# Ledger of designs, part 6: peptides against a protein of PDB entry 2Q3Z

Target 1, 272 residues: chain A of PDB entry 2Q3Z
Amino acid sequence: YVLTQQGFIYQGSAKFIKNIPWNFGQFEDGILDICLILLDVNPKFLKNAGRDCSRRSSPVYVGRVVSGMVNCNDDQGVLLGRWDNNYGDGVSPMSWIGSVDILRRWKNHGCQRVKYGQCWVFAAVACTVLRCLGIPTRVVTNYNSAHDQNSNLLIEYFRNEFGEIQGDKSEMIWNFHCWVESWMTRPDLQPGYEGWQALDPTPQEKSEGTYCCGPVPVRAIKEGDLSTKYDAPFVFAEVNADVVDWIQQDDGSVHKSINRSLIVGLKISTKS
Target 2, 254 residues: chain A of PDB entry 2Q3Z as posed
Amino acid sequence: YVLTQQGFIYQGSAKFIKNIPWNFGQFQDGILDICLILLDVNPKFLKNAGRDCSRRSSPVYVGRVGSGMVNCNDDQGVLLGRWDNNYGDGVSPMSWIGSVDILRRWKNHGCQRVKYGQCWVFAAVACTVLRCLGIPTRVVTNYNSAHDSNLLIEYFRNSEMIWNFHCWVESWMTRPDLQPGYEGWQALDPTPQEKSEGTYCCGPVPVRAIKEGDLSTKYDAPFVFAEVNADVVDWIQKSINRSLIVGLKISTKS

## One batch from the design tools (peptide; aimed at target 1 A146 I155 W174)

Design b1_p9_5_s2 (made by RFdiffusion4, then SolubleMPNN; from b1_p9_5, 4 letters changed)
Fold by OpenDDE base, seed 3:
Structure b1_p9_5_s2 (fold): chain B 272 residues (1-272), chain A 9 residues (1-9)
Amino acid sequence: as target 1 above (272 residues)
Amino acid sequence: MPQRPVGVP
């Protein structure tokens, strides 16, 4: 989880699991230096360098910073996400084969955001950075991954009387989503929450005003402890959200229906 | 392969 430089990232769908090879390259020349630059341009460092540096011994703190800095939202972060199949002014997310080229491009262009990433690219870069910093980290994939936007642990679809989806603000489920899990102690939590912690660098929702997510104990998610820092409800929903249909009738009445045909969550983790 | 929204039945 620290020493391996090459691995696989799982993609596809729940029914048709695929994987791609990925070069994490945490020991390649200059990569550690780039990771340190990433820390030195983070908003917390820019606000108070002394305070930021004093906290870098905490993998909890560093993990949260890296989660925010791998995406370029709100800061000088590494990657810009794009999902609309229009990548002509950059590099297609599907073209990347490793983290090293991405990090080098970012640094060499004055910490300008790299175009473009999707979930596995964000996760893989985060994995590289965290490994460089000595934090055991693995990429995980969740199939039928929910994106809860209103923190109610539901994916809600509004439908007309014919069952057709209405409105432009519907929540969604990804065919797959990737994030990372990092091994760390949690002195900020009650005993027993040491171990794997979920971190999500893909910009989906803001946490404390920044597009970042975690760390949250995997155990907390499994046990349903949604009070646990950080972002337990969001991560829980990614793997456990229920799907609800709100069926609107012509008379203005609304019927709530549990959608049992769409099952959220099937998480797998890498072995290295 | 790219991320895509799951088709809603």
Scores: peptide ipSAE 0.414, ipTM 0.899, DockQ to the pose 0.484
OpenDDE base, seeds 1, 2, 4, 5: peptide ipSAE 0.412, 0.408, 0.411, 0.406; ipTM 0.899, 0.898, 0.895, 0.895

Design b1_p9_5_s3 (made by RFdiffusion4, then SolubleMPNN; from b1_p9_5, 5 letters changed)
Fold by OpenDDE base, seed 3:
Structure b1_p9_5_s3 (fold): chain B 272 residues (1-272), chain A 9 residues (1-9)
Amino acid sequence: as target 1 above (272 residues)
Amino acid sequence: MPQRPLGVP
């Protein structure tokens, strides 16, 4: 999880699982230096360099910083996300074959955001950075991955009396979503939460005012301990959200219905 | 393969 530079990232759908090869390249020339630059341009360093540096011995702290810095939201981060198939002014997310080119482009252009990424690109770059910094990390793919916006552990759809979805959907389910899991102790938590920690660098929701997510113990998610920092409810919802339909009747009444046709969550972790 | 929203039944 630290030494391997080449691997696979799972994509596709729950029924049709695919993968792509990916060059993480954490030991390639100059990559460590770029990772250090990433740390040195993070908002916490800019606010208080001494405090930031003093905390870099904590993989919990570093993981959270990296989660925020891999996306360019709120900071001088690495990647700009885009999902609308309009990539002509940059590089299509589907074109990337490794993290090294992305990181080099970012650094060589004065830490200007690289266009463009989607979830696996964010995850892969985060994986590279974390591995480079000595944190055992793997990319994780979750099929039928929920994006809960209002922290109620539900994906909610509003429907008319005919069952037709009304209005713009803010909450949704991805065909797949990727994030990373990093191995670390959690001295900031009660005993027993050491091990794999979920981190999500794709800018989906803000955590404490910044587009970052985690670390949260995989064990906490598995056991349903949603009080565990960081961002347990959001990560839990990605893999466990229920889908609810709010059906508006012609008389103005609203009926709540559980949508059993949409099953959220099927997580696959890499073994390399 | 791109990441994309699932269709809602």
Scores: peptide ipSAE 0.411, ipTM 0.907, DockQ to the pose 0.485
OpenDDE base, seeds 1, 2, 4, 5: peptide ipSAE 0.402, 0.405, 0.397, 0.403; ipTM 0.903, 0.904, 0.898, 0.905; seed 1 fails the geometry check

Design b1_p9_5_s4 (made by RFdiffusion4, then SolubleMPNN; from b1_p9_5, 5 letters changed)
Fold by OpenDDE base, seed 3:
Structure b1_p9_5_s4 (fold): chain B 272 residues (1-272), chain A 9 residues (1-9)
Amino acid sequence: as target 1 above (272 residues)
Amino acid sequence: LPQRPLGVP
């Protein structure tokens, strides 16, 4: 999880699982230096360099910083996300074959955001950075991955009396979503939460005011301990959200219905 | 294959 530079990232859909080869390249020339630059331009360093540096011995702290810095939201981060198939002014997310080119482009252009990424690109770059910093990390793919916006562990759809979806959907389910898991101890938590920690660098929701997510113990998610920092409810919802339909009747009444046709979550982790 | 929203049934 630290030494391997090449791997696979799972994509596609729950029924049609695919993968792509990816060059993480954490030991390629200059990559460590770029990772250190990433740390040195993070908002916490800019606010208080001494405090930031003093905390870099904590993989919990570093993981959270990296989660925020891999996306360009709120900071001088690496990647700009885009999902609308309009990539002409940059590089299509589907064109990337490794993290090295992305990181080099970012650094060489004065830490200007690289266009463009989607979830697996964010995850892969985060994986590279974390591995480079000596944190065992793997990319994880979750099929039918929920994006809960209001922290109620539900994906909610509003429907008319005919069952037709009304209005713009803010909450949704991805065909797949990628994030990373990093191995670390959690001295900031009660005993037993050491091990794999989920981190999500794709800018989906803000955590403490910044587009970052985690680390949260995979064990906490598995056991349903949603009080565990960081961002347990959000990560839990990605893999366990229920889908609810709110059906408006012609008489103005609203009926709540559980949508059993959509099953959220099917997580696959890499073994390398 | 890009990441994309699932269709809502």
Scores: peptide ipSAE 0.412, ipTM 0.906, DockQ to the pose 0.488
OpenDDE base, seeds 1, 2, 4, 5: peptide ipSAE 0.393, 0.360, 0.357, 0.361; ipTM 0.901, 0.893, 0.891, 0.898

Design b1_p9_6 (made by RFdiffusion4)
Pose (drawn by RFdiffusion4):
Parts: C-alpha cells; structure tokens; sequence
Structure b1_p9_6 (pose): chain A 254 residues (1-148, 151-160, 170-248, 256-272), chain P 9 residues (1-9)
C-alpha cells in the first residue's frame, strides 16, 4: 500500500471485470517534489500557510488535501473531468497507463489542470500522491448494474450520476478526530464536484461509517454512502424496484 | 468499456 509502484485498476462491468495495470510511480524522479508542490499550492496554504504546514502532521488533513487537490474546483487542481467522448483538446482518460506523466504535465504547465480525467484517472493519481507521502492507499472500484422502459434509467441516460463503474481510493489511518473505533480504511473520492460545503470533497470518511450508515461522521459521508447504496421503490397500486442495483463487486488488488 | 451512465448502450 506504500511501496509497490504498480497495481491494477478494475474497470469493465460487474459481469466482465477488466484489470487494467497501472504505474503509480510514486518514487519516480521528481514525483515527491511535485507532491510537495501540490500541498504548497493548496487553497488552505494560501489562506494560512503556517497553519497549513502545521496541519500536515495529520494524515486526515493531508489525505483530504491530497485527494481533494486532484480534481479541484479551483484552477490549480491536477485534472479536468470529461465524459462526452470528445478528448481532442488533450489526452483521453483511456490512454494513460500511469500517474507519473500527468503529474509531470501538471507541474510544467503552471500547475494547470491536465485534460482529461475520469473517475479511475483521478483515483489513480490520488493513489500516487498519497503513497508518495507515505499514507497507505489503494484504488477501489464499485460496479453498478441496470436492468431494462424505466423512467429511472431515462433520467440518467438523457456529475453525481450512477455509472457502470466508479473508482475512488481508500487510505489507512487512525481517526482521533472522530469517536473511538473509526481507525483504519478511509474513503477518499477525488472525482470533481465539491458542492455541498467545504474546501474539498469527498472524505476521508471511515469505511465503517459507510457500512454502518453513520452519515454524520466527517468528512462527506453521504457522498460515499450514495456511491454504494441506492433505494428504489415503485408504486403501481409499494414495491422494491431492481431496475438499478448499486454497490456490486467492490474490488481492489490483492 | 468506458465509464458511462448506467443503462446506456
């Protein structure tokens, strides 16, 4: 979770899982410096640099800023999202085989966002950043499935959508800032829309808080709960509707 | 398969 520089990112579908190899490259030349730069351009550093550096004692603070800076609403984030099959301005999300070239591109262009990312690209870069800084991190994929004239499927078909698959990262740490018993894996989602409140979204939120439905736990628990849960009911006339099943085959490299 | 909305062909 810290030292291994290559891994797998799972894509495809719940029935046909694809394992895409990936070069996280967290110890490649210039990557650590780029990661320290990423921290020094974060909006909290601009607001209060002395405090920001002091807060870097916390993997909660750093995990939040690190993952949060990958797809930042501010112009100094690492990646720009796009899902319309129109990637000519830059580079397709399906092309990358690693996080390193994106990070180097980002540094070289005045810390401007690199075009383009999709959920696994953001998660992959977040893994590289956090593993480089020493926070044990893994990329995780969740799969969702549809069964087909449903209004539900039409609403979605035609960025908090429910996708065929969605990726995020999990980082290992204690949570002295929370009630006892929430140490361990924390979910961090670097996909784009920081929207409700706060400098960043989403996480870190304890995986246990998600499983337990304890959605008042910081940070951004409802956003992560929504990626692995969806409750759909029909009223033809009360009935459970399985046209959409969310939270299947959640996967990570062994 | 690329990332897309659920149910999209």
Amino acid sequence: as target 2 above (254 residues)
Amino acid sequence: SAEKPVGTP

Design b1_p9_6_s1 (made by RFdiffusion4, then SolubleMPNN; from b1_p9_6, 4 letters changed)
Fold by OpenDDE base, seed 1:
Structure b1_p9_6_s1 (fold): chain B 272 residues (1-272), chain A 9 residues (1-9)
Amino acid sequence: as target 1 above (272 residues)
Amino acid sequence: LPQKPVGEP
C-alpha cells in the first residue's frame, strides 16, 4: 500500500464490476516535490505556516488536508470535478491512466485546477499523494454508493400520489463511488480506532466549511459509531443509507415507504 | 465507465 506504483481501480456497477489499470507513480521523479507543493499551498499553511508545518507529523491532519486539496473546491486544489459529459475544454475523466500526469499538469500550470475528474480520479490522486507522504493508502470502490445531503442517513425520494418522482433529486445514489482508506493511529479518539481510516476527496459535502471528508475509522463505520471524527454520519450513509419514498397526497398528507429495491453499499477494498 | 446516478427505484 506504499510500495506498489501500479494497480487497479474498480468501476462499473454492482452487477457488472469492471476495473481499470492505474499508475499511482508515487516514486516517479518530481512527484514527492509536487506533493510538498500541495501541502505548501493549502489554506491552513497560507493562514499560519508554522502551525500547519508543526502538524504535518500527524497522518490525521495530513489526511484531512489532502482530502481537501485533491479537489479544487475552496482552494488551489488539484482537480475540478465534472459529470455532465461536457469535457471538451479539458481532459475527459475517463481518459486518465495515472496520477502522475495529473499532478505534473497541476504543478506545471501554476497549481491551476486540472479539468476534469470524477470519483476514481480524485481517489487515485489522493492515494498517490498519501503514499508519497508515507501513509499506507488504498483505493476503495463502493457500488450503489449513497450521497446523503441532510445528514439523516436516508436517501429520500419525493413522489406524487401516482408514485412519480417530483422535482430534482437532492439526494442520490451513485452506480459506484471511490474514496481512499489510509492506515493510521487515532490518538485523537478513544482506544481501538487505529487502522484503516476512510478519506473522501470527491467534493460532495462540506466538513467544517471545506469540501473534505475524514479521516474516520472504518471500524467506527462498521460498528455504527457516528460520533467519531471526522464525518462518520456521511461516510456511514455512503455504505449503509436506507432508501425512503415520501408519497405526497393532495390533502397534504405524506406516506412514508421503505424502498427495498435500492440496496445501498457494496464495498470493495483494493489489494494494491 | 463514468460515475453516474442510479436510475429510478
Scores: peptide ipSAE 0.398, ipTM 0.901, DockQ to the pose 0.512
OpenDDE base, seeds 2, 3, 4, 5: peptide ipSAE 0.373, 0.388, 0.378, 0.379; ipTM 0.894, 0.896, 0.894, 0.888

Design b1_p9_6_s2 (made by RFdiffusion4, then SolubleMPNN; from b1_p9_6, 5 letters changed)
Fold by OpenDDE base, seed 3:
Structure b1_p9_6_s2 (fold): chain B 272 residues (1-272), chain A 9 residues (1-9)
Amino acid sequence: as target 1 above (272 residues)
Amino acid sequence: LPQRPVGAP
């Protein structure tokens, strides 16, 4: 997990699983230096360098910083996300074949955000950075991955009396979503939550005011312990949200229906 | 394939 520089990232859909080769390149020349720059430009370092540096021995702390810094939201982070198929002013997310070029571009352009990323690009760059910093990390893919926007563990669709989806603000299920899992102890939690921790660098929801996510014990998600820091409800929803249709009738009544046709979550973990 | 929303049925 630390030593593997090349791997595969799973993509596509639950019915049509695909993969792409990816060069993580954590041992390529200058990549460690770029990872250190990433730490040195993070908002916590800029606010209090001594405090930030004193906490870099904690993989929990570092993981959370990296999840925030891989995206350019709220900081001088690495990647700008885009999903609207308009990539003409940058690089299409589908064009990347490794983390090295992305990180080098970021550094060489004065830590200017690289255009563009999607989930697997964010995850892959985070994986590279975390591995560089000595944290065992793997990319994971979740098919039919929910994006819960209101922290209720539901994906909610509003429908008219004819069952047609209403409004542009509907919550969504991704065909796939990628994040990372990192191996670490959790001295900040009750015993038994050591092991794989989920971290999500894709800017989906804010955690404590910053677009970051995790670390949260994979065990906590599996056991449904939503009180576990960080961001357990959000990560839980990604893999196990229920889908609900709210059907509005002409008389103004609303009917709640469980949508059983949409099954959230099918997680694939990489072996390397 | 890009990441994209799954359409509700």
Scores: peptide ipSAE 0.412, ipTM 0.901, DockQ to the pose 0.511
OpenDDE base, seeds 1, 2, 4, 5: peptide ipSAE 0.398, 0.361, 0.370, 0.368; ipTM 0.899, 0.890, 0.894, 0.895

Design b1_p9_6_s3 (made by RFdiffusion4, then SolubleMPNN; from b1_p9_6, 5 letters changed)
Fold by OpenDDE base, seed 5:
Structure b1_p9_6_s3 (fold): chain B 272 residues (1-272), chain A 9 residues (1-9)
Amino acid sequence: as target 1 above (272 residues)
Amino acid sequence: MPQRPVGAP
């Protein structure tokens, strides 16, 4: 998980699982230096360098910083996400074959955000950075991955009596979503939560004001301990959200649709 | 392969 530089990232859908080869390249020339630059431009360092540096011995702290800095939202982070199929002013997310080129581009352009990434690109770059920093890390893919925006652990669709979807359709389910799991102790938690911790660098929801997610013990997610920091409800919902299809009638009554064909969550962890 | 919404059920 630290030594492997080549791997695979799972993509596709629950019914049609695919994978792509990926060069993580954590030991390639200059990559460690770029990871250190990433730490030195993070908002916490800029606010209080001494405090930030004093906390870099904590993989919990570093993991959370990396989760935030892999995306460029609200900081000098690495990647700009885009999902609208308009990539002409950058590099298509589908064109990347490894983390090294992304990190080098970021650094060589004065820490300017690299265009563009999607979930697996964010996850892969985070994996590279965390491995560079000595944190055992793997990429995880979750099929039918929910994005819960209101922290109710539900993905809700509203339809009128004619079956037309109402509202802004903000909540969604991805065909697949990628994040990382990192191995660390959790001295900041009650005993028993050491091991794999989920971190999600794709900018989906803000955590404590920053687009970052985790670390949260995989055990906590498995056991439904949503009180466990960080961001347990969000990560739990990614893999376990219930889908509710509401039918709204003219009389103001609402009822659930009987048939649910979509099941949230099918998680695959890489072996590399 | 792009990440994309699966749509409403």
Scores: peptide ipSAE 0.417, ipTM 0.903, DockQ to the pose 0.509
OpenDDE base, seeds 1, 2, 3, 4: peptide ipSAE 0.413, 0.400, 0.416, 0.411; ipTM 0.901, 0.898, 0.900, 0.898; seed 1 fails the geometry check

Design b1_p9_6_s4 (made by RFdiffusion4, then SolubleMPNN; from b1_p9_6, 5 letters changed)
Fold by OpenDDE base, seed 3:
Structure b1_p9_6_s4 (fold): chain B 272 residues (1-272), chain A 9 residues (1-9)
Amino acid sequence: as target 1 above (272 residues)
Amino acid sequence: LPQRPVGEP
């Protein structure tokens, strides 16, 4: 994981799985230095450099910092996300073929956010950074990935009496979503949660006031331990949310229906 | 392919 500089990222849909080649490039010239800059511009360092530096021996701490800093939300992070197909003032997320160019652009422009990223770009850059920092990391793709916005482990659609979706879809299911898994011990948790930890650098929900996610033990997600730091309910919902339709009738009554046609979650972990 | 919402009927 740490030594692999080239790999594939899975995309597409559950029915039509695709992949793209990606150059992680963690050993390319200057990339480690850029990763160190990323740490040195993080809000925690700016607030208290000594405290931040003292915690950099913890992959839990570093992983959480990186998940926040790969996106430019709340900080001088690397990537600006965009999903509306208007990429003319930057680079289309689909144009990237590796992390190196992104990181170099970020650094060379004074740590200005790079336009633009989507989930796999965020994940890939995070993977590069974490690998540079010596943390074994892989990109993960989840098909039919839920984005639970209200922490109820449900994706809820509101429908009229005819079954038509009403209003803006606040909650949604992505055709695919990418994040990373990093290998680390979890001395901050009960025994048995060492191993793969999910980290999500795509800005979806705030965790403790910052757009970051994880680390959370993959085991905790598998076992349904939603009390586990960090962000277990959110990550759990990405792979396990139930889909519910709320059907409003003319009399104002609401019927709850489980939508069994939308199956959340099909996670694929990369081998490299 | 870009990331897109699913679940439209």
Scores: peptide ipSAE 0.436, ipTM 0.902, DockQ to the pose 0.531
OpenDDE base, seeds 1, 2, 4, 5: peptide ipSAE 0.433, 0.414, 0.412, 0.418; ipTM 0.905, 0.901, 0.893, 0.901

Design b1_p9_7 (made by RFdiffusion4)
Pose (drawn by RFdiffusion4):
Structure b1_p9_7 (pose): chain A 254 residues (1-148, 151-160, 170-248, 256-272), chain P 9 residues (1-9)
Amino acid sequence: as target 2 above (254 residues)
Amino acid sequence: SSESPIGTP
């Protein structure tokens, strides 16, 4: 989770899982410096640099800023999202085989966002950043499935959508800032929309808090709970509707 | 399949 520089990002579907190899490259030349730069341009550093550097004692603080800076609403984030099959301005999300070239591109262009990312690209870059800084991190994929004239499927078909698959990261740490027993894997979601409140979204939120439905636990627990849960009910006339099943075959490299 | 909204062919 710290030292291995290549891994797998799972894509495809719940029935046909694709394992896409990836070069996280966290110890390649210039990557650590780029990661320290990423911290020094974060909005909290601009607001109070002395405090920001002091808070870097915490993997909760750093994980939040690190993952949060990958797809940042501010112009100094690492990547820009796009899902319309129109990637001519720059580079397709399906082209990358690693996080390194994106990070280097980002540094060389005044810390401007690199076009383009999709959920697995953001998650892959977040893994590289956090592994470089020493926070044990893994990329995770969740699969969702539809069964087909449903209004539910139409509403979605035609960025908090429910996708065929969605990726995020999990990082390992204690949580002295929370009630006891929430140490371990924390979910961090670097996909784009920081929207409700706060400088960043989403996480870190303990995976256990998600499983337990303890959605008052910081940070951004409802956003992660929504990626792996969806409750759908019909009233033809009360009935459970399985036209949409969310939270299937959640996967990571062994 | 690439990432798409659920139900998209």

Design b1_p9_7_s1 (made by RFdiffusion4, then SolubleMPNN; from b1_p9_7, 5 letters changed)
Fold by OpenDDE base, seed 3:
Structure b1_p9_7_s1 (fold): chain B 272 residues (1-272), chain A 9 residues (1-9)
Amino acid sequence: as target 1 above (272 residues)
Amino acid sequence: MPQRPIGEP
């Protein structure tokens, strides 16, 4: 999980799983230096360099910083996300074949955000950076991945009497979503939560004011311990959210219905 | 391949 530079990232859908080859390239020339630059431009370093540096021995701290810095939201981060199929002023997310070119472009352009990424690109770059920093990390793909926006562990759809979606659909389920899992101890938690920790660098929701997510013990998610920092409810919802339809009638009445046709969550962890 | 919401191409 540290030594492998080439691997595969899973994409597609739950019914039609696909993969692409990816060059993580954590040992290629200059990549470690770029990862260190990433740390040196993070908001916490800029605010208090001494405090930030003193905490870099903690993979928990570093993992959270990297989660925030792989996206360009809120900081001088690496990637700008885009999902609207308009990529002409940058590089299509589908064009990337590895993390190295992305990181080099970022550094060579004065830490200017690279256009563009989607979930697997964010995850892959995070994986490269974390591996460079000596943190065992793997890319994870979750099919039918929920994006809970109001922290109620539900994906809610508002429908008319004919079942048609009403208004803007803010909450959603992705066909697939990628993040990373990193191996670390959790001295900040109760015993037993060492091991794989989920980190999500795709900018979806803010955590403590920054677009970042995790680390949260995979065990906590499996056991439903939503009190565990960081961001356990959000990550839990990605893989376990229930889908609810709010069906409104012409008379103004509303009926709550559990949508059993939309099954959230099918997680695949990679070996390399 | 691109990431898409369920039900969309």
Scores: peptide ipSAE 0.448, ipTM 0.901, DockQ to the pose 0.510
OpenDDE base, seeds 1, 2, 4, 5: peptide ipSAE 0.434, 0.433, 0.438, 0.438; ipTM 0.906, 0.904, 0.904, 0.906

Design b1_p9_7_s2 (made by RFdiffusion4, then SolubleMPNN; from b1_p9_7, 5 letters changed)
Fold by OpenDDE base, seed 3:
Structure b1_p9_7_s2 (fold): chain B 272 residues (1-272), chain A 9 residues (1-9)
Amino acid sequence: as target 1 above (272 residues)
Amino acid sequence: MPQRPIGVP
């Protein structure tokens, strides 16, 4: 999880699982230096360099910083996300074959955001950075991955009396979503939460005002301990959200219906 | 393969 530089990232759908090869390249020339630059341009360093540096011995702290800095939201981060199939002014997310080119482009262009990424690109770059910094990390893929916007552990759809979706959907389910899991102790938590920690660098929701997510113990998610920092409800919802239909009747009444046709969550972790 | 919404049944 630290030494391997080449691996696979799972994609596709729950029924049609695919993978792509990926060069993480954490030991390639100059990559460590770029990772250090990433740390040195993070908002916490810019606010208080001494405090930031003093906390870099904590993989919890570093993981959270990296989660925020891999995306360019709110900071001088690495990647700009885009999902609308309009990539002509940059590089298609599907074109990347490794993290090294992305990181080098970012650094060589004065820490200008690289266009473009999607979830696996964010996850892969985060994996590279974390591995480079000595944190055992793997990419995780979750099929039928929920994006809960209002922290109620539900994906909610509003429907008319005919069952037709009404209005724009803010909450949704991805065919797949990727994030990372990093191995670390959690001295900031009660005993027993050491091990794999979920971190999500794709800018989906803000955590404490910044587009970052985690670390949260995988154990906490498994056991349903949603009080555990960081961002347990959001990560829990990614893999466990229920889908609810709010059906508006012609008389103005609203009926709540559980949608059993959409099953959220099927997580696969890499073994390398 | 791109990441995309599943859609709504």
Scores: peptide ipSAE 0.435, ipTM 0.907, DockQ to the pose 0.484
OpenDDE base, seeds 1, 2, 4, 5: peptide ipSAE 0.424, 0.414, 0.425, 0.414; ipTM 0.903, 0.901, 0.901, 0.903

Design b1_p9_7_s3 (made by RFdiffusion4, then SolubleMPNN; from b1_p9_7, 4 letters changed)
Fold by OpenDDE base, seed 3:
Structure b1_p9_7_s3 (fold): chain B 272 residues (1-272), chain A 9 residues (1-9)
Amino acid sequence: as target 1 above (272 residues)
Amino acid sequence: MPQRPIGTP
């Protein structure tokens, strides 16, 4: 999880699982230096360098910083996400075959955001950075991955009397979503939460005002301890959200219906 | 493969 530089990232759908090869390249020339630059341009360093540096011995702290800095939201981060198939002014997310080129482009262009990424690109770059910094990390893929926007552990659809979805959907389910899990102790939590921690660098929701997510103990998610920092409800919802239909009738009444045809969550972790 | 919304059943 630290030494391997080549691996696979799972994609596709729950029924049709695919993978792509990926060069993480954490030991390639100059990559460590770029990772250190990433730390040195993070908002916390810019606000108070001494405090930031003093906390870099904590993989919890570093993991959270990296989660925020891999995306360019709110900061001088690495990647700009895009999902609308309009990539002509950059590089298609599907074109990347490794993290090294992305990181080098970012650094060589004055820490200008690289266009473009999607979830696995964000996750892979985060994996590279964390491994480079000595944190055991793996990419995780979750099929039928929920994006809960209002922290109620539900994906909610509003429907008319005919069952047709009304309005623009803010909450949704991805065919797949990728994030990372990093191995660390959690001295900031009660005993027993050491081990794999979920971190999500794809800018989906803000955590404490920044587009970052985690670390949260995988154990906490498994056991349903949603009080555990960081971002347990959001990560829990990614893999466990229920789907609810709010059906508006012609008389103005609203009926709540549980949608049992959409099953959220099927997580696969890499073994390298 | 691109990441995309599943939609609704």
Scores: peptide ipSAE 0.440, ipTM 0.909, DockQ to the pose 0.482
OpenDDE base, seeds 1, 2, 4, 5: peptide ipSAE 0.427, 0.427, 0.427, 0.434; ipTM 0.906, 0.907, 0.903, 0.908; seed 1 fails the geometry check

